# Peptides against a protein of PDB entry 7PB4, part 280

Target 1, 105 residues: chain A of PDB entry 7PB4
Amino acid sequence: KMLNIKEYKEKLLSTLGEFLEDHFPLPDRSVKKKKKNIQESSVNLITLHEMLEILINRLFDVPHDPYVKISDSFWPPYVELLLRNGIALRHPEDPTRIRLEAFHQ
Target 2, 218 residues: chain B of PDB entry 7PB4
Amino acid sequence: DALQMAVGYFEKGPIKASQNKDKTLEKHLKTVENVAWKNGLASEEIDILLNIALSGKFGNAVNTRILKCMIPATVISEDSVVKAVSWLCVGKCSGSTKVLFYRWLVAMFDFIDRKEQINLLYGFFFASLQDDALCPYVCHLLYLLTKKENVKPFRVRKLLDLQAKMGMQPHLQALLSLYKFFAPALISVSLPVRKKIYFKNSENLWKTALLAVKQRNR

## One batch from the design tools (peptide; made by RFdiffusion4, then SolubleMPNN)

Design b2_p22_8_s4 (from b2_p22_8, 13 letters changed)
Fold by OpenDDE base, seed 5:
Structure b2_p22_8_s4 (fold): chain B 105 residues (1-105), chain C 218 residues (1-218), chain A 22 residues (1-22)
Amino acid sequence: as target 1 above (105 residues)
Amino acid sequence: as target 2 above (218 residues)
Amino acid sequence: SMADEQTLRLMVEELVILQAEL
């Protein structure tokens, strides 16, 4: 039984990864190198897959404080996407923190 | 049942001939209050009663009591909220009723079934920031509603002008911090890093009822 | 699309439920 759940979870994670790549890709960094002084904010944006992984892990690793701090690596449209769909919730007292919805509770 | 009779009384209005209009009104109001606080109200009952509370059909005291009883059993229809906002535009409700409505809207926000139409009302809510009595509650509502698409240069300017007029209010700083998150290039001003946002606890009026609703819907 | 966003929610819900069983 547990083995089947793990295998099913892995399959679902793979399917989610493919789905996210197809429907929610990061914007191509093809912003033309116009002029010099735009500090390429060298902040590597994480994928929506990586963002969800962080949120899921935090929900189960620290259930008493399941909130993740929004870093500069979090693409704002992804944060908005998760919030508007009820997948994530903003901390009521700290706008820089979000949690995954506890769908299992 | 007693609740249907009470809702029907508010919907149809008082029958002219009753000498005991005030006693009948109080009886029906107590019936609504008792059901709302014990079990919550159905979405249809909230639709009817919320419309009545904001229409100006009854006096301010009655409207205030009805609005305080707009506690859902499960969900609130977005259409009920849109109709309620339309009544705010007509101006038949008191300033205290407007404040109470925004407090209610923030407190019940998670129980509203959809947000698409409410999001279209963003500009209307944003215009209400100029009312000093509404400003704290409107900031909290906008904090819940704001999307990247709503963050425009003219709105940033209005928020900064409001901050210059009112000072560094915690609720305004919370909204500005969210605006800076979505559009950092529009807000050149260094905002103080506040670890904690302080909105006025609009939910305090319904705290016990909301806990009971959440327990019933688990 | 709105359909894609709903699908995303359902997939995440299922992942959370599966993780809780683990």
Scores: peptide ipSAE 0.661, ipTM 0.653, DockQ to the pose 0.297
Fold by OpenDDE base, seed 4:
Order: structure tokens, then C-alpha cells, then sequence
Structure b2_p22_8_s4 (fold): chain B 105 residues (1-105), chain C 218 residues (1-218), chain A 22 residues (1-22)
């Protein structure tokens, strides 16, 4: 039973990775070259996959405080995507913190 | 059961013939209150009773008591909330009921099954910021609902104007900070970095009930 | 697309459920 769940989880993670690459890729750095005034924050944006991994891990590692601080590496459209779909929730007292929805509870 | 009879009474209204209308009303109201606080209400029961509380079918005291016991067993239907907001537009409820509804909506926000249709009502909620009694609770609701797509220049202007009128209110600052997060180019003013947003959550009438709901659904 | 967003939610939901079973 446990082995089957692990294998299925790994398969699902792989499928999610592929799905995110196809449908939710990071914006290509190339397009923003022309408008000078967007301070290209030199901060490397993380993928949506990495963001979800962080959120999932935090949910299970620290279930009493499952909130992750939004860093500059968090692409704002991804944060919005997660929030609007009910995948993530904003901290009620700190707008810089989000949590994954506890779908298992 | 007693709850079904109580809900049915509120839905159908008082049958004309009973001389003891007030006693019957109180009995059914107590039944709803007891079940709601003990077990929560089913989504269907909330749909019916929430509609009644906002329709103006009963007096303000009754509507207030009904609304205070709109505690879910599991979830609240988004459709019930949308329908409730439609009643706010009709204006058959008191100002106090309207305030209580927004407080309820904030308190129960996580128990609403979907947010898609509620998010479409963003403009309606935002317009309610002009009501001084609603403003703190509407700011909290908007803080929960706001997406980047909602952050428009005209809304930024309205928030800044409201801040100029009302001063630097914590709830307005919370919402403005979120707006600045989504659209920093629209808010040139340096907002004080408030590490903590203090909404009037400490006075959540449902805090104990919500804890009980969360414990039962675990 | 809206369909993609719904799919994303379902996948994440399933991952969370699976993780809770481990």
C-alpha cells in the first residue's frame, strides 16, 4: 500500500512538472528587454513547480504555521494563480505570507 | 426533526392562525441557534436561512439572530453568498444587519466552497468602502479577495481618497499594502511597512464556533 | 486557460492527499 502511494505520488509529481512547463511557464526574459523602466529585479524567479514544492513541504513540515513568506523569487502572477484557484490562502494578518490549502483536512 | 421544522417555519412563514406567533418564533429560533452552535448547519439550511435573514421577511432582531447562527457544519455554498449579496442590493435589511453580514462573510470566508462568483462581486464590495460602518470589514473582505486583476487605477485613487478622508486606518493600510504588492507602479507613495495587519478579528463573534467546526471536520 | 487552472487545482489537491497518507 505505502509503496504504491509513493510510486503514484512520484508519477503525479512528474506529470505535474510537465503540465506546469507546458501551461504555466515563466515569462521569457527576452520580451521585457524593450521597456527600460521595469526594474528587472535581478532576482531569479522560481518555477511554479518549485513554488508548489515549497508550499507543500511547509504544509506538512510545519502544520501549525504552514505559511510561507513570499520572497522576491515568487512571480506575482503565480501567487495570484494559486490564490484565485483556492490552491493557496493568504495569511489573515500578514499579506507577505501564503499557505497551501489543507486539502487533506 | 426539530431543525427541519424550524427551518420550514422560517421558509414558509408563520401560519396565520397561531395566536402564539412570538412564542413559536422564539422556539424555532432557539432550535436553529442550538443546532448551529453545537453541530453547525448544512449548506442547504444556510442557503434558506441566510436568504431569510436578508430578505426583510422578519424584524431586525430576528434577522440578526438568524445571521449570528449561520455557522456551517462543513461548507457554505457560494451561491448562497451571491444570493445574500443580491438582497443587500435590494436594501430590505437594516444597516446593522449589513454590517453583521460583512463580518459573517469575513469570518466564514474559508468555509465558502468556491470564490469565483464572489470575486466577480469585487466591484460591489469595493463600492461599499464608502460606508464608514462597513469600511473595516469590507477592507478585510477585499484583502481576502483581491487579485492583481482587481487592482485598477481608479480603485487606487478611491482608496487614497478614502485614506485622505478617514486617515491612516489599519484596515485601509492593509488593503493598500496588498494593492502595492500587486501593482507597485500604481502606488508611488511609500506605505509604512506594517509587519502585522490588524483587522478587527479579535471580535469575531464566531471564533469559538469556527474552532469547533474545524475540530469536527478534522 | 480556465481548464488548465482547474486541472492544476485537482493535481495539487491529489498531491496533498497523497502526501498526507505517507
Amino acid sequence: as target 1 above (105 residues)
Amino acid sequence: as target 2 above (218 residues)
Amino acid sequence: SMADEQTLRLMVEELVILQAEL
Scores: peptide ipSAE 0.650, ipTM 0.675, DockQ to the pose 0.306
Fold by OpenDDE base, seed 3:
Structure b2_p22_8_s4 (fold): chain B 105 residues (1-105), chain C 218 residues (1-218), chain A 22 residues (1-22)
Amino acid sequence: as target 1 above (105 residues)
Amino acid sequence: as target 2 above (218 residues)
Amino acid sequence: SMADEQTLRLMVEELVILQAEL
């Protein structure tokens, strides 16, 4: 039973990865090239997949404080996507922190 | 009466000459706490002590303890609540005291004798939604206060903007669902049909006390 | 699309449920 759940989880993660690459890709870095003077703070944006993994892990690793601090690596449109769909919730007292919805509770 | 002496101490302030000011303060605070949790406080005692807790006359620790024991014997006067809200405008109370006040106001809402003047403060409470710490409790309060006449296009826009910022918070969804009920034409967005209204249980701090009050008033 | 966003939600819900069973 547990092996089947793990295998199914891994399959679902793979499917989610492919789905996110197809439908929610990161913006191509190419568009920012034209305006010279913006100090390229080369903030490495993480994928939506990586963002979800962080949020899921935090939900289970620290269930009493399941909030993740929004870093500069979090692409703002992804944060907004998760919030508007009720996948994530913003911390009521700290707008810089978000949690995954506890769908299992 | 020990309670009258304690209330009088908070009202008049500490007499300078007492060497043991802190011991006297603690004694009177414990007296108020003991009576409030056992029997509740009279409306007049709540009127005095609630204003003191929000006036900034004492430190945050004392104000917090006073506010936590604002448990009615029977009723809370609406005038006491209006006066308390006026102190929130002066800004002498801490953020934690403001949060506690809104939690208290929600928890004690049914024990407030009248709501007419509180309903006139709707705009003030609505403006407090911008405070992220207050937002959950203010949404609950507004859920209790909202009438059809309060549902205006500008308030709908503000709630939707807040939802965009904060996400689909249960307390915002509850309030938006109520707004949609009163004015469906103002809310074009499909709200998820949440069967259960979820507000953080502001009542948890006073749950035992509120049960006792309800038992005494039966 | 709105459909994609709904699909995303369902997939995440399922992942959370599966993780809770592990």
Scores: peptide ipSAE 0.662, ipTM 0.403, DockQ to the pose 0.255
Fold by OpenDDE base, seed 2:
Structure b2_p22_8_s4 (fold): chain B 105 residues (1-105), chain C 218 residues (1-218), chain A 22 residues (1-22)
Amino acid sequence: as target 1 above (105 residues)
Amino acid sequence: as target 2 above (218 residues)
Amino acid sequence: SMADEQTLRLMVEELVILQAEL
């Protein structure tokens, strides 16, 4: 049973990865950001897959404080996407922290 | 259309070859401002421009002007508001832009198509009560959003602590009165029976525009 | 699309449930 669950989870993670690449890609940096002197903090944005992985891991690794701090690597439209779909919740007192919804509870 | 060209300019950013970037920017801003105040903007145009105003793509002066002209022709999409709130968390906008956004959100509240996802952001808005500049407008927003399920013991404590720190502000009293209405057992303190709820008139900035929108949608 | 967002929610929900069973 546990082996089958693990294998199914791995398959689902792979399917999710492919799905996210197809439907929720990061905006193509190939739009030649004309060098306006705005110090575009060249913060490398993480994929939605990586963001979800961080959130899932935090939910299970630290269940008493399942919140992740929103970094500059979090693309704001992804944060919005997770919040509006009820996939993530904001910390009630710290708007810079989000958690994954505890769907198992 | 001049408006489509202006929105497209803000969305795609300035094309390289424009020697006079500032004049082009000003021309497009004026186009958006003129249409917004005269006719209002479509929900799609508001979605694009609101996101731009809060993303930090442009300077504070430009963002402020864009945000001031986020006047709907008919409705504002809830998704646009959720997206805007996500940008507030990233901190790429100024404190003045945040204040303006909350004023806008309160002023335009009735024009937002749905409130379900906005209600899920209750905790985020509640956390913003600690900002003295935001507090009056956030209290007004929370007054509009608060349901019985939002009235929790920890939030009551936070409001009472805030009242102890800031004094008996009319906007805090209005929110506390609503909390007492939903959960009288959580608020043992006698609140003065206020016959009238007094919030800062956030609508004043858009008063004329809002009247025009209401007249067009009648 | 809205359909894609719903699919995303369902996939994440299932992943969380599966992880809780491990």
Scores: peptide ipSAE 0.665, ipTM 0.408, DockQ to the pose 0.318

## One batch from the design tools (peptide; made by RFdiffusion4, then SolubleMPNN)

Design b2_p23_3_s1 (from b2_p23_3, 10 letters changed)
Fold by OpenDDE base, seed 5:
Structure b2_p23_3_s1 (fold): chain B 105 residues (1-105), chain C 218 residues (1-218), chain A 23 residues (1-23)
Amino acid sequence: as target 1 above (105 residues)
Amino acid sequence: as target 2 above (218 residues)
Amino acid sequence: LKLEKEKIVLEEIFRRLQLAAAQ
């Protein structure tokens, strides 16, 4: 039973990853900006998969404060995708913080 | 030059607490408008100003005027468009600004240097089809972007559901016809054979400017 | 229990994203 759940979780994560790559791929900002010294902090955007992992981990690791601060690595369309579909919630007092919805409760 | 000062004002904000903030704003806005309509803007200027127009840094009236003068001298950077779409998702823009952006995006589509990253936004554009105000322009954009790989069964169902809701709209029929071309097996419904694809003329706001851009790049 | 809860969360996320992609 437990082995089957673990294997199923791994398969689900893989299938979710593939689904996210197919339907919600991250735009590659690797446009060769010539080295003009504008320190546009090349904030590497994270994938939707990585964003979900952060949110899931926070939900389970810190259930009393499951909120994650929206970093510059969070692509705004992904944040809005999660919020709009009820996958994530904004903190009521701090719109810069989001949590995963606790679907297991 | 005057344009650099104007762009710098929008980017960095007012350097001095000028008592006459509105007159200074109007002066710089007119400078941008005049250059954009006369000569077009450089890709870098469009990158800065387009993001400003969509960031919510200024009021809707200012943002609308900036967006209306996003006329390229030569090309628009794909990265500018990707960043702009990111701002549209954040919800700081009015509905009218979103409509204007999609009209702009369709009108300027041929002047965007690359399409690879814009094509990755296909799903986000498709999700905007449910907005009745955006739907005509999003259909036109999707008509320009759609590849065979984008034509999925769930998207076909959604388009048919939209057709059931809103009726046989010309823009929706155009997109469905394209979908049927790429994936005839997914669309069993007989589509009316339209000899002419008709979209709302999004370019009307920029018609003269677009002609001038095409003449400069010949 | 944790794995099962994680599974439920993942399944629901996946379902909602599938619905979102279908929109």
Scores: peptide ipSAE 0.586, ipTM 0.687, DockQ to the pose 0.315
Fold by OpenDDE base, seed 1:
Structure b2_p23_3_s1 (fold): chain B 105 residues (1-105), chain C 218 residues (1-218), chain A 23 residues (1-23)
Amino acid sequence: as target 1 above (105 residues)
Amino acid sequence: as target 2 above (218 residues)
Amino acid sequence: LKLEKEKIVLEEIFRRLQLAAAQ
């Protein structure tokens, strides 16, 4: 039973990963290194998969403070996608913090 | 030059010490507007100003005026459009600004240098179909972007559901007809054979400017 | 129990994202 749930979770994560790559890929910011000195903060954007992993891990590892601070690595369209679809919630007092919805409660 | 000073003002923001902030703002807006409508803007100027218009740094009236004068001299960078879509998702701009942006995006579509990254945003544009104010313009954008690979069973279902909710809208019928062309097996419903595809005229705001841009780039 | 709860959360996320992609 437990092995089957683990295998199913791994399969679900894999299928979700493929789905996210197909439907919600990151824009390829080809940082053309043209030498102009503007410190374009090469903020490495994380995938939607990685963002969800952070949010899921925070929900289960720190259930009393399940909020994650929105970093510059969080692509704004992904944040909005999660919020708009009720997958994530903003902190009521700090709009820079989001949590995963506790669908298991 | 006057344009560089105006762009620099919007980029850096108002310097705290000026007692005449509104007059300075209006002067710089008029400078940008005059250059944009006469000559168009460079891709770099559009990159800066488009992001400013959507960032919520200024009030809705200012943002609307900036966005209305996002007229290219030659091309618009695809990266500027991707950044702009990112700002739309942050929700710091008004609903009217979002509508204006989609109208602008459709009107300026041919002047965007590349489409590869914009095509990756297909799902985000598709999600905006549920907004009744955006739907006509998003359908037009999707009509320009849709490839065979984008036509999935779930998107067909959503378009049919939207049609059931909103009725047989011309813009929705146009998109459904394109979907049926790419994937006839996914759309069992007989679509009325419309001889002409009718979208809302998004270009009306820029018609004269677009003619001038096309003339300068000939 | 934790694994089952994680499964439920993942299934619901996936469902909602499928609905979102379908929107």
Scores: peptide ipSAE 0.580, ipTM 0.694, DockQ to the pose 0.316; fails the geometry check
Fold by OpenDDE base, seed 2:
Structure b2_p23_3_s1 (fold): chain B 105 residues (1-105), chain C 218 residues (1-218), chain A 23 residues (1-23)
Amino acid sequence: as target 1 above (105 residues)
Amino acid sequence: as target 2 above (218 residues)
Amino acid sequence: LKLEKEKIVLEEIFRRLQLAAAQ
């Protein structure tokens, strides 16, 4: 039973990853490397998959404070995608923090 | 020059000390408008000003005027459009600004230098089909962007559901017809053979400017 | 229990993202 749940979770994560790459890929920012010294802080944006992993891990590892601080690596469209679809919630007092919705409760 | 000073004002914001903030704002806005309609704007100027118009840095009236004068001299950078879509998602702009942006994006589509990164945003544009105010313009944009790879069963279902809710809208039928062209097996329904695809004329706001841009780039 | 809860969360995320992509 536990092995089957683990294997199913791995398959679900893989299928979700493929789905996210197909439907919500990050724009390739690589083109801007060549022009001028505007230190647009080349903030390495993380994938939606990586963002979800951070949020899921925080929800289960720190259930009493499941909020993650929005970093510059969080692509704004992804944050809004999660918030708009009720996948994540913004902290009521700190708009820079978001949590995953506790769908298991 | 006057344009660089105006763009710099919008980029850096008002210098604190000017008692007449509104007159200074109006002066710079008129400078941008005059240059944009006469000559068009450089890709770098559009990158700065488009981002400002959608960031919520200024009021809706100012943002609307800036967005209306996003007329290229030659090309629009794809990166500017990607950044703009990012701001649209954040929701700091009004619904009217979103409508105006999609109208602008459709009108200026041919002047965007590349489409590869914009095509990656297909899913975000498709999600905006649920907004009744955006739907006609988003359908037109999707009609321009849609490749065979974008035509998936779930998107077909969603378009058919939208058609069931909204009725047989010309813009939705145009997009469904394109979907049927790329993936005929996914659309079992007989679509009426339309001789002409009709979208709302998004170009009307920029018709004269677009003619001038096309003439300068010939 | 943790794995089962994680599964439920992942399934719901996936469902909602599928709905979002279909919207």
Scores: peptide ipSAE 0.577, ipTM 0.687, DockQ to the pose 0.318
Fold by OpenDDE base, seed 4:
Structure b2_p23_3_s1 (fold): chain B 105 residues (1-105), chain C 218 residues (1-218), chain A 23 residues (1-23)
Amino acid sequence: as target 1 above (105 residues)
Amino acid sequence: as target 2 above (218 residues)
Amino acid sequence: LKLEKEKIVLEEIFRRLQLAAAQ
């Protein structure tokens, strides 16, 4: 039973990853470093997969404070995608913090 | 340069609590408007000002005026459009600003240097079809962006559901006809053969400016 | 129990993202 759940979770994560790449890919900020002096804070945007991993891990590791601070690596369209679809919730007092919805409760 | 000072003002914001904040804002806004309509703006100026217009840094009236003068001298950077769509998602801009942006994006589509990254935003644009105010302009944008790889069964279902809800709208019919062209097996429904595709004339706001840009780039 | 809960969460995320992509 436990092995089958783990294998299924791995397969689900893989299938989700492929789905996210196909439907919600990051804009390829080709960091062609043309050296113009604007500190383009080359904020490396994380994938939607990586964002979900952070949110899932926080939900299960810190269930009493499942909120993650929105970093500059969080692409705003992804944040809004999660919020609009009820996958994530904003903190009621701090709009810079989001949590994953506790679908297991 | 007066334009550089104006762009710098919008970028950095008002430095001091001068009593003349509104007069200074209006002066710089008029400078940007005058240059944009006469000569167009450089890609870098559009990158800065477009993001400002959508960030919610200024009031809706100012944002609307900035967005209306986002007229290129030559090209618009695709990166500027990607950043702009990012701001639209954050929801700090008004519904009217969103409509104006999609009208702008359709009107300026040919002046965008590349389309590869914009095509990656296809799903986000498609999600905006549910907004009745955006739907006509989003259909027009999707008509310009749609490739065979974008035509999926679920998107066909969604367009048919929208058609069932809002009726046989010309813009939906245009997009569905394109979907049927790319994937005839996904659309069994007979679409009326429209001899002319009719989208709302989004370009009317920039018609004179676009003619001037095309004349300068000949 | 944790793995089952994680599975439920992942399935629901995937379902909602499929619906979002379908929108």
Scores: peptide ipSAE 0.585, ipTM 0.690, DockQ to the pose 0.306

